# Peptides against a protein of PDB entry 3B8E: the designs that were tried, part 41

Target 1, 230 residues: chain A of PDB entry 3B8E
Amino acid sequence: PFLIFIIANIPLPLGTVTILCIDLGTDMVPAISLAYEQAESDIMKRQPRNPKTDKLVNEQLISMAYGQIGMIQALGGFFTYFVILAENGFLPIHLLGLRVNWDDRWINDVEDSYGQQWTYEQRKIVEFTCHTPFFVTIVVVQWADLVICKTRRNSVFQQGMKNKILIFGLFEETALAAFLSYCPGMGVALRMYPLKPTWWFCAFPYSLLIFVYDEVRKLIIRRRPGGWVE

## One batch from the design tools (peptide; made by RFdiffusion4, then SolubleMPNN)

Design b1_p12_1_s4 (from b1_p12_1, 8 letters changed)
Fold by OpenDDE base, seed 2:
Structure b1_p12_1_s4 (fold): chain B 230 residues (1-230), chain A 12 residues (1-12)
Amino acid sequence: as target 1 above (230 residues)
Amino acid sequence: PLPLEEAVKLVL
């Protein structure tokens, strides 16, 4: 997210506090949940591997898969951001390079894509309106990520939702998202304005995309054991 | 304060 903010000079899509809440709040319990995930039934049936070579290959492939998932998560957040700004008159192309004027307190006539002038205060309200839904989008996408991370090769439908810690993690991150989104004073304290319930659904296509992507990946791994997708 | 937010944004 931040790299695009710097390179494209767009208005800030996600505040620092929201990023910290992702890294420390929403990711902590999920990460713990993965450590306690039950081994796949197929792993237990494998022949002894060379611990040095197969561990390194596995770590690289897991890192690539999680890197790809992280990119899809970021895309989901940016989609929500661009939708909100477009609904407020700022088309994605118009946002490129706009940050300099957007953040200038002395410029009160920043034009949107339709020629409407926006005061500094109005612009900051719209910016802060993006922070919460970006965060919530990440949480909703993380639901899919947590579910897919349970297994390396088996389908989620085969492994099931047996990890109680993962279920607790899903509940915790959702409760945190609701708290940060709707608790009084969060707009002032965290620059996270309250969300309309409809914005929770904006992330669902991306959550589904991650789920489908990983199920297809796992299907390929099952059909081609020892492939580069492991 | 702008500088801390920018700095933390750079790290994340």
Scores: peptide ipSAE 0.006, ipTM 0.348, DockQ to the pose 0.028
Fold by OpenDDE base, seed 4:
Structure b1_p12_1_s4 (fold): chain B 230 residues (1-230), chain A 12 residues (1-12)
Amino acid sequence: as target 1 above (230 residues)
Amino acid sequence: PLPLEEAVKLVL
């Protein structure tokens, strides 16, 4: 997100506070879930015949999966960002290079794609209106990630503890998203304005895409054990 | 100025 903000010079898609809330609030529970999953895996799997190579392969696979998931999450967030800005009159092409004028408090006549002029305050309201649904989009996409992580291991006992941690993670992420989105004062404290309920649905296509991607990946792995997709 | 559905279509 931040790299695209720098490269494209677009209005800030995700605030620093929202990034911190994602990293600390949403990513922590999945990370703990994965750590417990690894620990339980190490207990239940017979010591891998080559613990160094099998750990390295698993770490590389987890890293690649996490990197790919993170890219899809970012794409989902940017989609929601562009949709909200388009809904407010700023088409994606018009946002390119707009940052300089957008962030200038002395420019109160920034035009949207339809020739409507926006004051600095109005622009910042729209910017902060994007931060909350970007965050919520990440949370909704992470629901798919958590569900995917649940279905990777056929062990019923691993499913039990993973189910509790996963359900807890889903609950915490959802509760955090609801808290940050709807509690009074969040707009002032965190620069996160309340969400329209419709904006929650902007993430669903991406959650579905992740789900389909993982099911296709699992299908390929099942059909070609030992393939490069492992 | 755009309804959500049209905004989605423009971004897609």
Scores: peptide ipSAE 0.134, ipTM 0.837, DockQ to the pose 0.689
Fold by OpenDDE base, seed 1:
Structure b1_p12_1_s4 (fold): chain B 230 residues (1-230), chain A 12 residues (1-12)
Amino acid sequence: as target 1 above (230 residues)
Amino acid sequence: PLPLEEAVKLVL
C-alpha cells in the first residue's frame, strides 16, 4: 500500500493507525493460532529427510505462498479503496498524481472526475473513509488465510473447523473491525470513519480467490508429491 | 456519486 502511494502519488489508502491495528490486531491472532495449532498429525510424523535443506525449502515455499497471499490481500485493499473513491467521484486514473493537491490544506477546489470541487475537509473525510474499509478488507481476507493455515496439505473441507483458537481469532478480528468501524468517536480519535455494511462484501471475491488459490496449490502438492510446490 | 455497482464495474 505505502509503496503504491509513493510511486503513483495517490491519496493515502491506509493510515498509520489502521496499519498499527492490522499489525497488532490482525497479525498477532493468526500467529498465536498457528503456534497453538496442532500440527497435522501426518506432517509432524514425517522425519525430515534432510533437516537443513528440507526445512529451508519448506520455509522458502511457505514464504512464497505468504508473499503471494500478501499481494492478493494488498490488491483486495486497493480494490476497496478505488471502489470507494470511484463511488465518491474519483476515478482511479484521476487519482494518479493527485496526492500533492489532495494533501494541500490551502487548495479547496480539487476537482473530481466529474468536475465537482472538494474542500480539504471533504477530501480528508473521503480519505479516512477509505482507511476503515481497507482495514476491514484485510480482516475479511485474513479469514481465508486463517482457514487456509489450518491445513497444510489437506483440503479445508477434510479438516473440520474444530480449532477453538482459530474461531476465537476470527471472532476477535471481526469484533475489532466492527468496533473500529462503528464505535462513536473513532473518526475523531483514530481517523476511521464508519463503514457502510456493503463495504464488508468488497473483500469477499479476494477472500474467495485466496481460498481457491490455496486449494489449487494443495491439490497440486497432493497430485505431485515431492514437486517444486511442496 | 456513482452507484456501488457502477463503481465496481469501473474498477474491475
Scores: peptide ipSAE 0.132, ipTM 0.838, DockQ to the pose 0.685
Fold by OpenDDE base, seed 3:
Structure b1_p12_1_s4 (fold): chain B 230 residues (1-230), chain A 12 residues (1-12)
Amino acid sequence: as target 1 above (230 residues)
Amino acid sequence: PLPLEEAVKLVL
């Protein structure tokens, strides 16, 4: 999110408090849960790995996979952000370079894509309205990420959902997202305004995309052992 | 200085 905010000079898509809630709240329990994941059913069937070569390859693959997933997560969040701003009259192309005027308290006549003038207060309401659904989008995408991280090579359908701590992590991050979205005072405390329930579904296509992407990747790895995708 | 929130929003 940060890089796009800097490069594009768009209005702030996601609050720092919201980011802290992602990093500390939604990611911590899932990350711990992965430490308790059951070994893949095929690990014990593999030949002894060469400790020098196979670790390096495996670390590169993990890094690449997480990097790709992180990019898809960011795309999901930004998609939600652009949809909300477009529904409020700000088309994506109009947001480019708008940040300077958007954040200026003395400019009360910032025009949207339709020529409507927005006061500073109105703009900040719309900005803070974007924070909550961006956050929720990340949480919903993280469901897919957490589920796919259960295995490296096996399908999730082969490994199953045996880790109760992972299931608890999914519940915790969802409960936190609901709390931050709907608890009274979160708009004042965290600049997270209440979310319409329909926005929870905005991320589902991206979660599905991540899931399908990873299952296809794992399928390729299973069919072509030692390939560049592994 | 951008508030920590704006800075973290930038990073994401």
Scores: peptide ipSAE 0.011, ipTM 0.407, DockQ to the pose 0.033; fails the geometry check

Design b1_p12_2_s1 (from b1_p12_2, 6 letters changed)
Fold by OpenDDE base, seed 2:
Structure b1_p12_2_s1 (fold): chain B 230 residues (1-230), chain A 12 residues (1-12)
Amino acid sequence: as target 1 above (230 residues)
Amino acid sequence: VPSLEEALKLLL
């Protein structure tokens, strides 16, 4: 997210505090929960891995898969960001290079895509209005990410949702997201303004996309053992 | 001095 903010010079899509809340708050319990995931039902049917060859290939492929998932997560957040700004008169193309004028306190006549002038205060309200939905989008996408991380090869439907700690993690991260989004004073303390409940649903297509992508990946692995997707 | 927030924004 931040790389695009620098390269494209767009208004800040996600605040630093919100990023810290993702990394330290919402991801902690889910990440720990994966340590308690049950072994895949087929693990005992696999041949012994060659420690020298199979580790390196597997680590690279896992890294690529998680890298791709991370890109889809970021795309989900940016989609929500662009939708909110477009609804407020700022089309995506107009945001390119706008950051310099957007962040200038002395410029109170920044035009939107429709020629409406925005004061510094109005612009910052819109910016901070993007932070919370972006954060919530990440949390909703993380639901899918956490669920797909349960297994490497088996479908989630084959493995099931037996890890109670993982289920607890999903509730915890959701409760934390709701707290940070709706608790009084979060707009001042964290620059996280309350979001309309409808914005929670904006991420669902991306969450579903990640889920489907990984299930298809796992299906390919099951059909082609030892392939480059493993 | 960029606020800790601005500095952290640069790192993330």
Scores: peptide ipSAE 0.000, ipTM 0.332, DockQ to the pose 0.026
Fold by OpenDDE base, seed 5:
Structure b1_p12_2_s1 (fold): chain B 230 residues (1-230), chain A 12 residues (1-12)
Amino acid sequence: as target 1 above (230 residues)
Amino acid sequence: VPSLEEALKLLL
């Protein structure tokens, strides 16, 4: 998000505070919960890792977790961001390069895509209105990410949802997201303005996409052991 | 020690 903010010079899609809420708030309990996941049923059928050559965290795992899944998460957040700004009169193409004028307190006549003028205060309200749904979108996508991380090869349907700590983590991150989004004073304290409940559903297609993508990946691995997908 | 809220208000 921050890289696109710099490169495209768009209004800030995700604030530093919202990033901290993700990294320290919503992701911590879910990440710890994975330590309690049961071993996969086929673990004894796998070749032993060579401790001298094979890294515990290989490039394939890094590429999947931070590259592919992280990209889908970012796309989900940006989709929500662009939809909200478009509903407020700012089409995606108009946002390119707008940051300089957007962040200037002395410019109170920034035009939207329809020629409507926006004061600095109005612009900051809509910007901060985007931060919360971006955050919530990440949390909803993280549901799928956490669930797919339960297994490396087996389907989630084969593994099941037996890890009670993981289930607790999913409820905790959701409850925290709701608290940060709707608690009175969060707009002043964290610049997280309340969302319409409908915005929670904007991320669901991306969450489903991640889940389907990983299940298909795991299916390919099971059918073709030693393939490039493993 | 400023409250987390006060610290955030100063930084934001």
Scores: peptide ipSAE 0.000, ipTM 0.366, DockQ to the pose 0.020; fails the geometry check
Fold by OpenDDE base, seed 1:
Structure b1_p12_2_s1 (fold): chain B 230 residues (1-230), chain A 12 residues (1-12)
Amino acid sequence: as target 1 above (230 residues)
Amino acid sequence: VPSLEEALKLLL
């Protein structure tokens, strides 16, 4: 998100406070919960890892986690961001290079894609209105990420959802997201303005995409062991 | 006190 903010000079899609809430609030409990995940049903049928040659975290895992899945997460967030701004009159193409004028408090006549003028205060309200749904989008996508991280090669349908701590983590991150989104004063304190309940659903296609992508990946691994997707 | 946003703008 931040790299695109710099490169494209768009209005800030996600605030630092929201990033901190993701990193410290929503990710911690789910990540810890994975330590309590049950072993895959086939784990004892695998050859032992060679501790000298086989890395715990290989380049393929890094590519999957930070490359592919991370890109889908970012796309989900940006989709929500662009939809909100478009609903407020700012089409995606119009946002390119707009940051300089957007962020200037002395410019009170920034035009949207339809020629409507926006004051600095109005622009900041819209920007902060984007931060919360972007955050919520990340949380909803993280549901899929957490679920897919339960297994390396077995389908979630084969593994099941027996980890009660993981389930608790999903509720905790969702409850935190709801609290940050709807608690009075969060707009002032965290620049997280309340979002329409419909914005929670904007992430669902991306969450589903991640889930389907990983299930397909795992299916390929099961059918073709030692493939480049493993 | 610069807003966190102003501080971020200085870092960007």
Scores: peptide ipSAE 0.000, ipTM 0.312, DockQ to the pose 0.026
Fold by OpenDDE base, seed 3:
Structure b1_p12_2_s1 (fold): chain B 230 residues (1-230), chain A 12 residues (1-12)
Amino acid sequence: as target 1 above (230 residues)
Amino acid sequence: VPSLEEALKLLL
């Protein structure tokens, strides 16, 4: 998110406090839960890992986690961000380079795409209104990410949802997201203003996309072992 | 000094 904020000079899509809530709040229990996942049914049919040549984290795993899934998560968040700003009069093209004037407290006449002038306070309300649904979008996308991370090669339907700690993690991250979104005072404390319940559903297509993508990937790996997709 | 918030925003 921040790389695009720097490169495009757009208004801040996701607050740093919100990012801390993702990294320390919503991701921690899910990440720990993966340590308790059952071994894949075929793991004992594979040759033992050579500890000298075979890394626990390989380039394919890094590419999957940081490259592909991370990009889809970012796209989901930015989609939500651009929709909210567009609904408030700021079209995506108009946001390019706007950050400098947006963050200037002395400029109280920043125009939107329709010529409406926005005070600094009004702009910050809209910005903070974007932070919460961006955060919720990331959490909803993380549901799919956590579920796909249960296995390397087997389908989730083959592995099943037997890890109670993972199920608890999904509940915890969702409950935390709801708490941070709707608890009184979160707008002041975290710059996270309440969102309409409908914004929770904006991320569902992206979660579905991640899930389908990974299931297709795993299917290809099972049908063509040793391929470049592995 | 950029707030911890601004610094973390730089990392994202």
Scores: peptide ipSAE 0.006, ipTM 0.420, DockQ to the pose 0.027; fails the geometry check

Design b1_p12_2_s2 (from b1_p12_2, 6 letters changed)
Fold by OpenDDE base, seed 4:
Structure b1_p12_2_s2 (fold): chain B 230 residues (1-230), chain A 12 residues (1-12)
Amino acid sequence: as target 1 above (230 residues)
Amino acid sequence: RPSLEEALKLLL
């Protein structure tokens, strides 16, 4: 989100503190939980990894994690961001290049897409109103990411949800997201204004997309072992 | 800083 903020000169979609809450708050327990995932049904039947040739993190894994899944996550967050701003009169095209005037506290007449003028305070309210649902969107997408990452080759339906620590991680990150979104004072402390509960569902299509994408990928791997998709 | 009440008015 910060890269797009710089490149497109849009209002800040997600605050730095909120990003830290994602990386350190919501991701840590889930990530650790993956270390306790039960072995896939066929994992012990495969040849041992050659420590000299087989890397734990290969280029394909990096491409999948950061290139594909990370892009879908970003799209989910930005979708929520653009929807909220559009509902407040700022269409996506109007946001391009708006940052300079948006962040200037001395400009109190920034026009939206419909010619309505916005004070600095009003603009910051709507900006911080975007931070919370962007954050929540990332968490909701991370549910799918965590679930797909629990297996390398087997479908989630084949592997099942046996890792209690992973389930706890999903609960923890959701509870944290709810706490950060609705606890009094979070608007002042974290610039996270409360979220209308309906916005929790805004990311669901993207979570589903990630899930379906990975299940299809894993299906291809199972049907065509040794393919480029592996 | 924008008030929580003002933020809620924009969300509702």
Scores: peptide ipSAE 0.005, ipTM 0.359, DockQ to the pose 0.056
Fold by OpenDDE base, seed 3:
Structure b1_p12_2_s2 (fold): chain B 230 residues (1-230), chain A 12 residues (1-12)
Amino acid sequence: as target 1 above (230 residues)
Amino acid sequence: RPSLEEALKLLL
């Protein structure tokens, strides 16, 4: 989100406090839970990893986690951001380069895409209104991310959901997201304004996309071992 | 100084 904020000079899509809540709050328990995942059914058919040549974290894993999944996750967040701003009169094209005037406290006549003027206070309300839905979008996408990380090759349907710690992690991150979104005072403390329940569903297509993408990828790996997709 | 919030917004 920050890279696009800098490059496109758009209004800030996600608060730094909100990012901390993701990194320290929602991601910690899920990440730890993966350490307790059961071995894949075919793991004993693989040769032992050579500790001298084979890294635990290979380029393929990094590319999958940060490259592909990270991009889809970011797209989900930005989609939610652009929808909210568009509903408030700011079309995506109009946001390009707007940050300079948006963040200027002395400019109280910033026009939206429809010619409506927005005060600094009004703009900041809209900006902070984006933070909570963006955060929730990330959490909803993380559900799919966590689930797909259970296995390297086997389908989630083959592996199952037997890891109770992982299930707990999914509930914990969701409960934390709900707490941060709806607890009184979070708008003041975290600049996270209350979320309409409908925004929880905005990320579902992206979570489904990630899940389907990974299942298809794993299916290809199973059918064509040693392919470029591995 | 950018608030911790502004800095983290930059990371996302």
Scores: peptide ipSAE 0.011, ipTM 0.355, DockQ to the pose 0.031; fails the geometry check
Fold by OpenDDE base, seed 2:
Structure b1_p12_2_s2 (fold): chain B 230 residues (1-230), chain A 12 residues (1-12)
Amino acid sequence: as target 1 above (230 residues)
Amino acid sequence: RPSLEEALKLLL
């Protein structure tokens, strides 16, 4: 999000504080929960790793988790961001290069895509209104990430949802997201304005996409062991 | 021009 903010010079889609809440708040318990995931049903059928040739963590797995899935997460967040701004008169193409004027408190006549003039205060309200939905979108997408990370090869339907710690992690991150979104004073403290409940659903297609993508990946791995997709 | 509160009500 921050890289696109710099490169495209768009209004800030996600605040630094909200990023910290993701990295240090919502991700901690879920990440720990994965350490307590039950072994895959076929784990004992695999040959032991060769400690001289096999890395402890597969580079392909790292690339998949932090590269591809991370990009889909970012796309989900940006989708929500662009929808909110478009509903407020700022089409995506109009946002390119707008940051300089957007962040200037002395410019009170920034035009939207429809020629409506926006004061600095009004623009900042819209900007901060995007922060909470973006954050919540990431949390909702992280539900899918946690579920898919339960296994490397087996389907989630084969592994099941037996990890109570993971379920607790999902509950915790959701509760934290709700707290940060709706607790009084969060708008002042974190620049996270309250979220309409409908915006929670904007991320669901992306969560489903991640889930389907990973299930297809795992299906390919099961059919072609030792392939480049592992 | 709408107040901050009115603007928030329009956006939220």
Scores: peptide ipSAE 0.007, ipTM 0.426, DockQ to the pose 0.059; fails the geometry check
Fold by OpenDDE base, seed 1:
Structure b1_p12_2_s2 (fold): chain B 230 residues (1-230), chain A 12 residues (1-12)
Amino acid sequence: as target 1 above (230 residues)
Amino acid sequence: RPSLEEALKLLL
């Protein structure tokens, strides 16, 4: 988000505080929960890895986790951001290069794509209104990430969801997202304004995409062991 | 100037 903010000179899609809430709030408990996940039924039948030859995580897994899945997450957040701004009169093309005027508190007549003038205060309200659903979008996408990370090769349907700590992690990050979105004073304290419950659903296509993508990947691995996706 | 609530009602 920050890189696109700099390169495209768009209004800030995700605030620094919201980034910290993602990194420290929504990512930590899920990551810990995965350490207590039951091993795949087939993992315990494998020989121990050779610590000299076998990496704990191979480069292909890293590429998929941080490259492909991370890109889908970012796209989900940006999709939500662009939809909100478009609904408020700012089309994506109009946002390009707008940051300088957007962030200038002395300019109170910034025009949207339809010629409506926006005061600095109004612009900041819509900007901060984008931060919350971007954050929520990441949380909803992280649900899919947590589910797919339960297994390396087996389908999620084969392994199941028996880890109570993982389930607790999903509730914790969701509760945190709800707290930050709807608790009074969060707009002032964290610049996270409340959102309509409907905005939670904006991420669902991307969560489903990640889930389907990973299940297809795992299916390919099961059918073609040692392939390019393992 | 619309109140924060009015602005939010327009935005949400």
Scores: peptide ipSAE 0.017, ipTM 0.473, DockQ to the pose 0.066

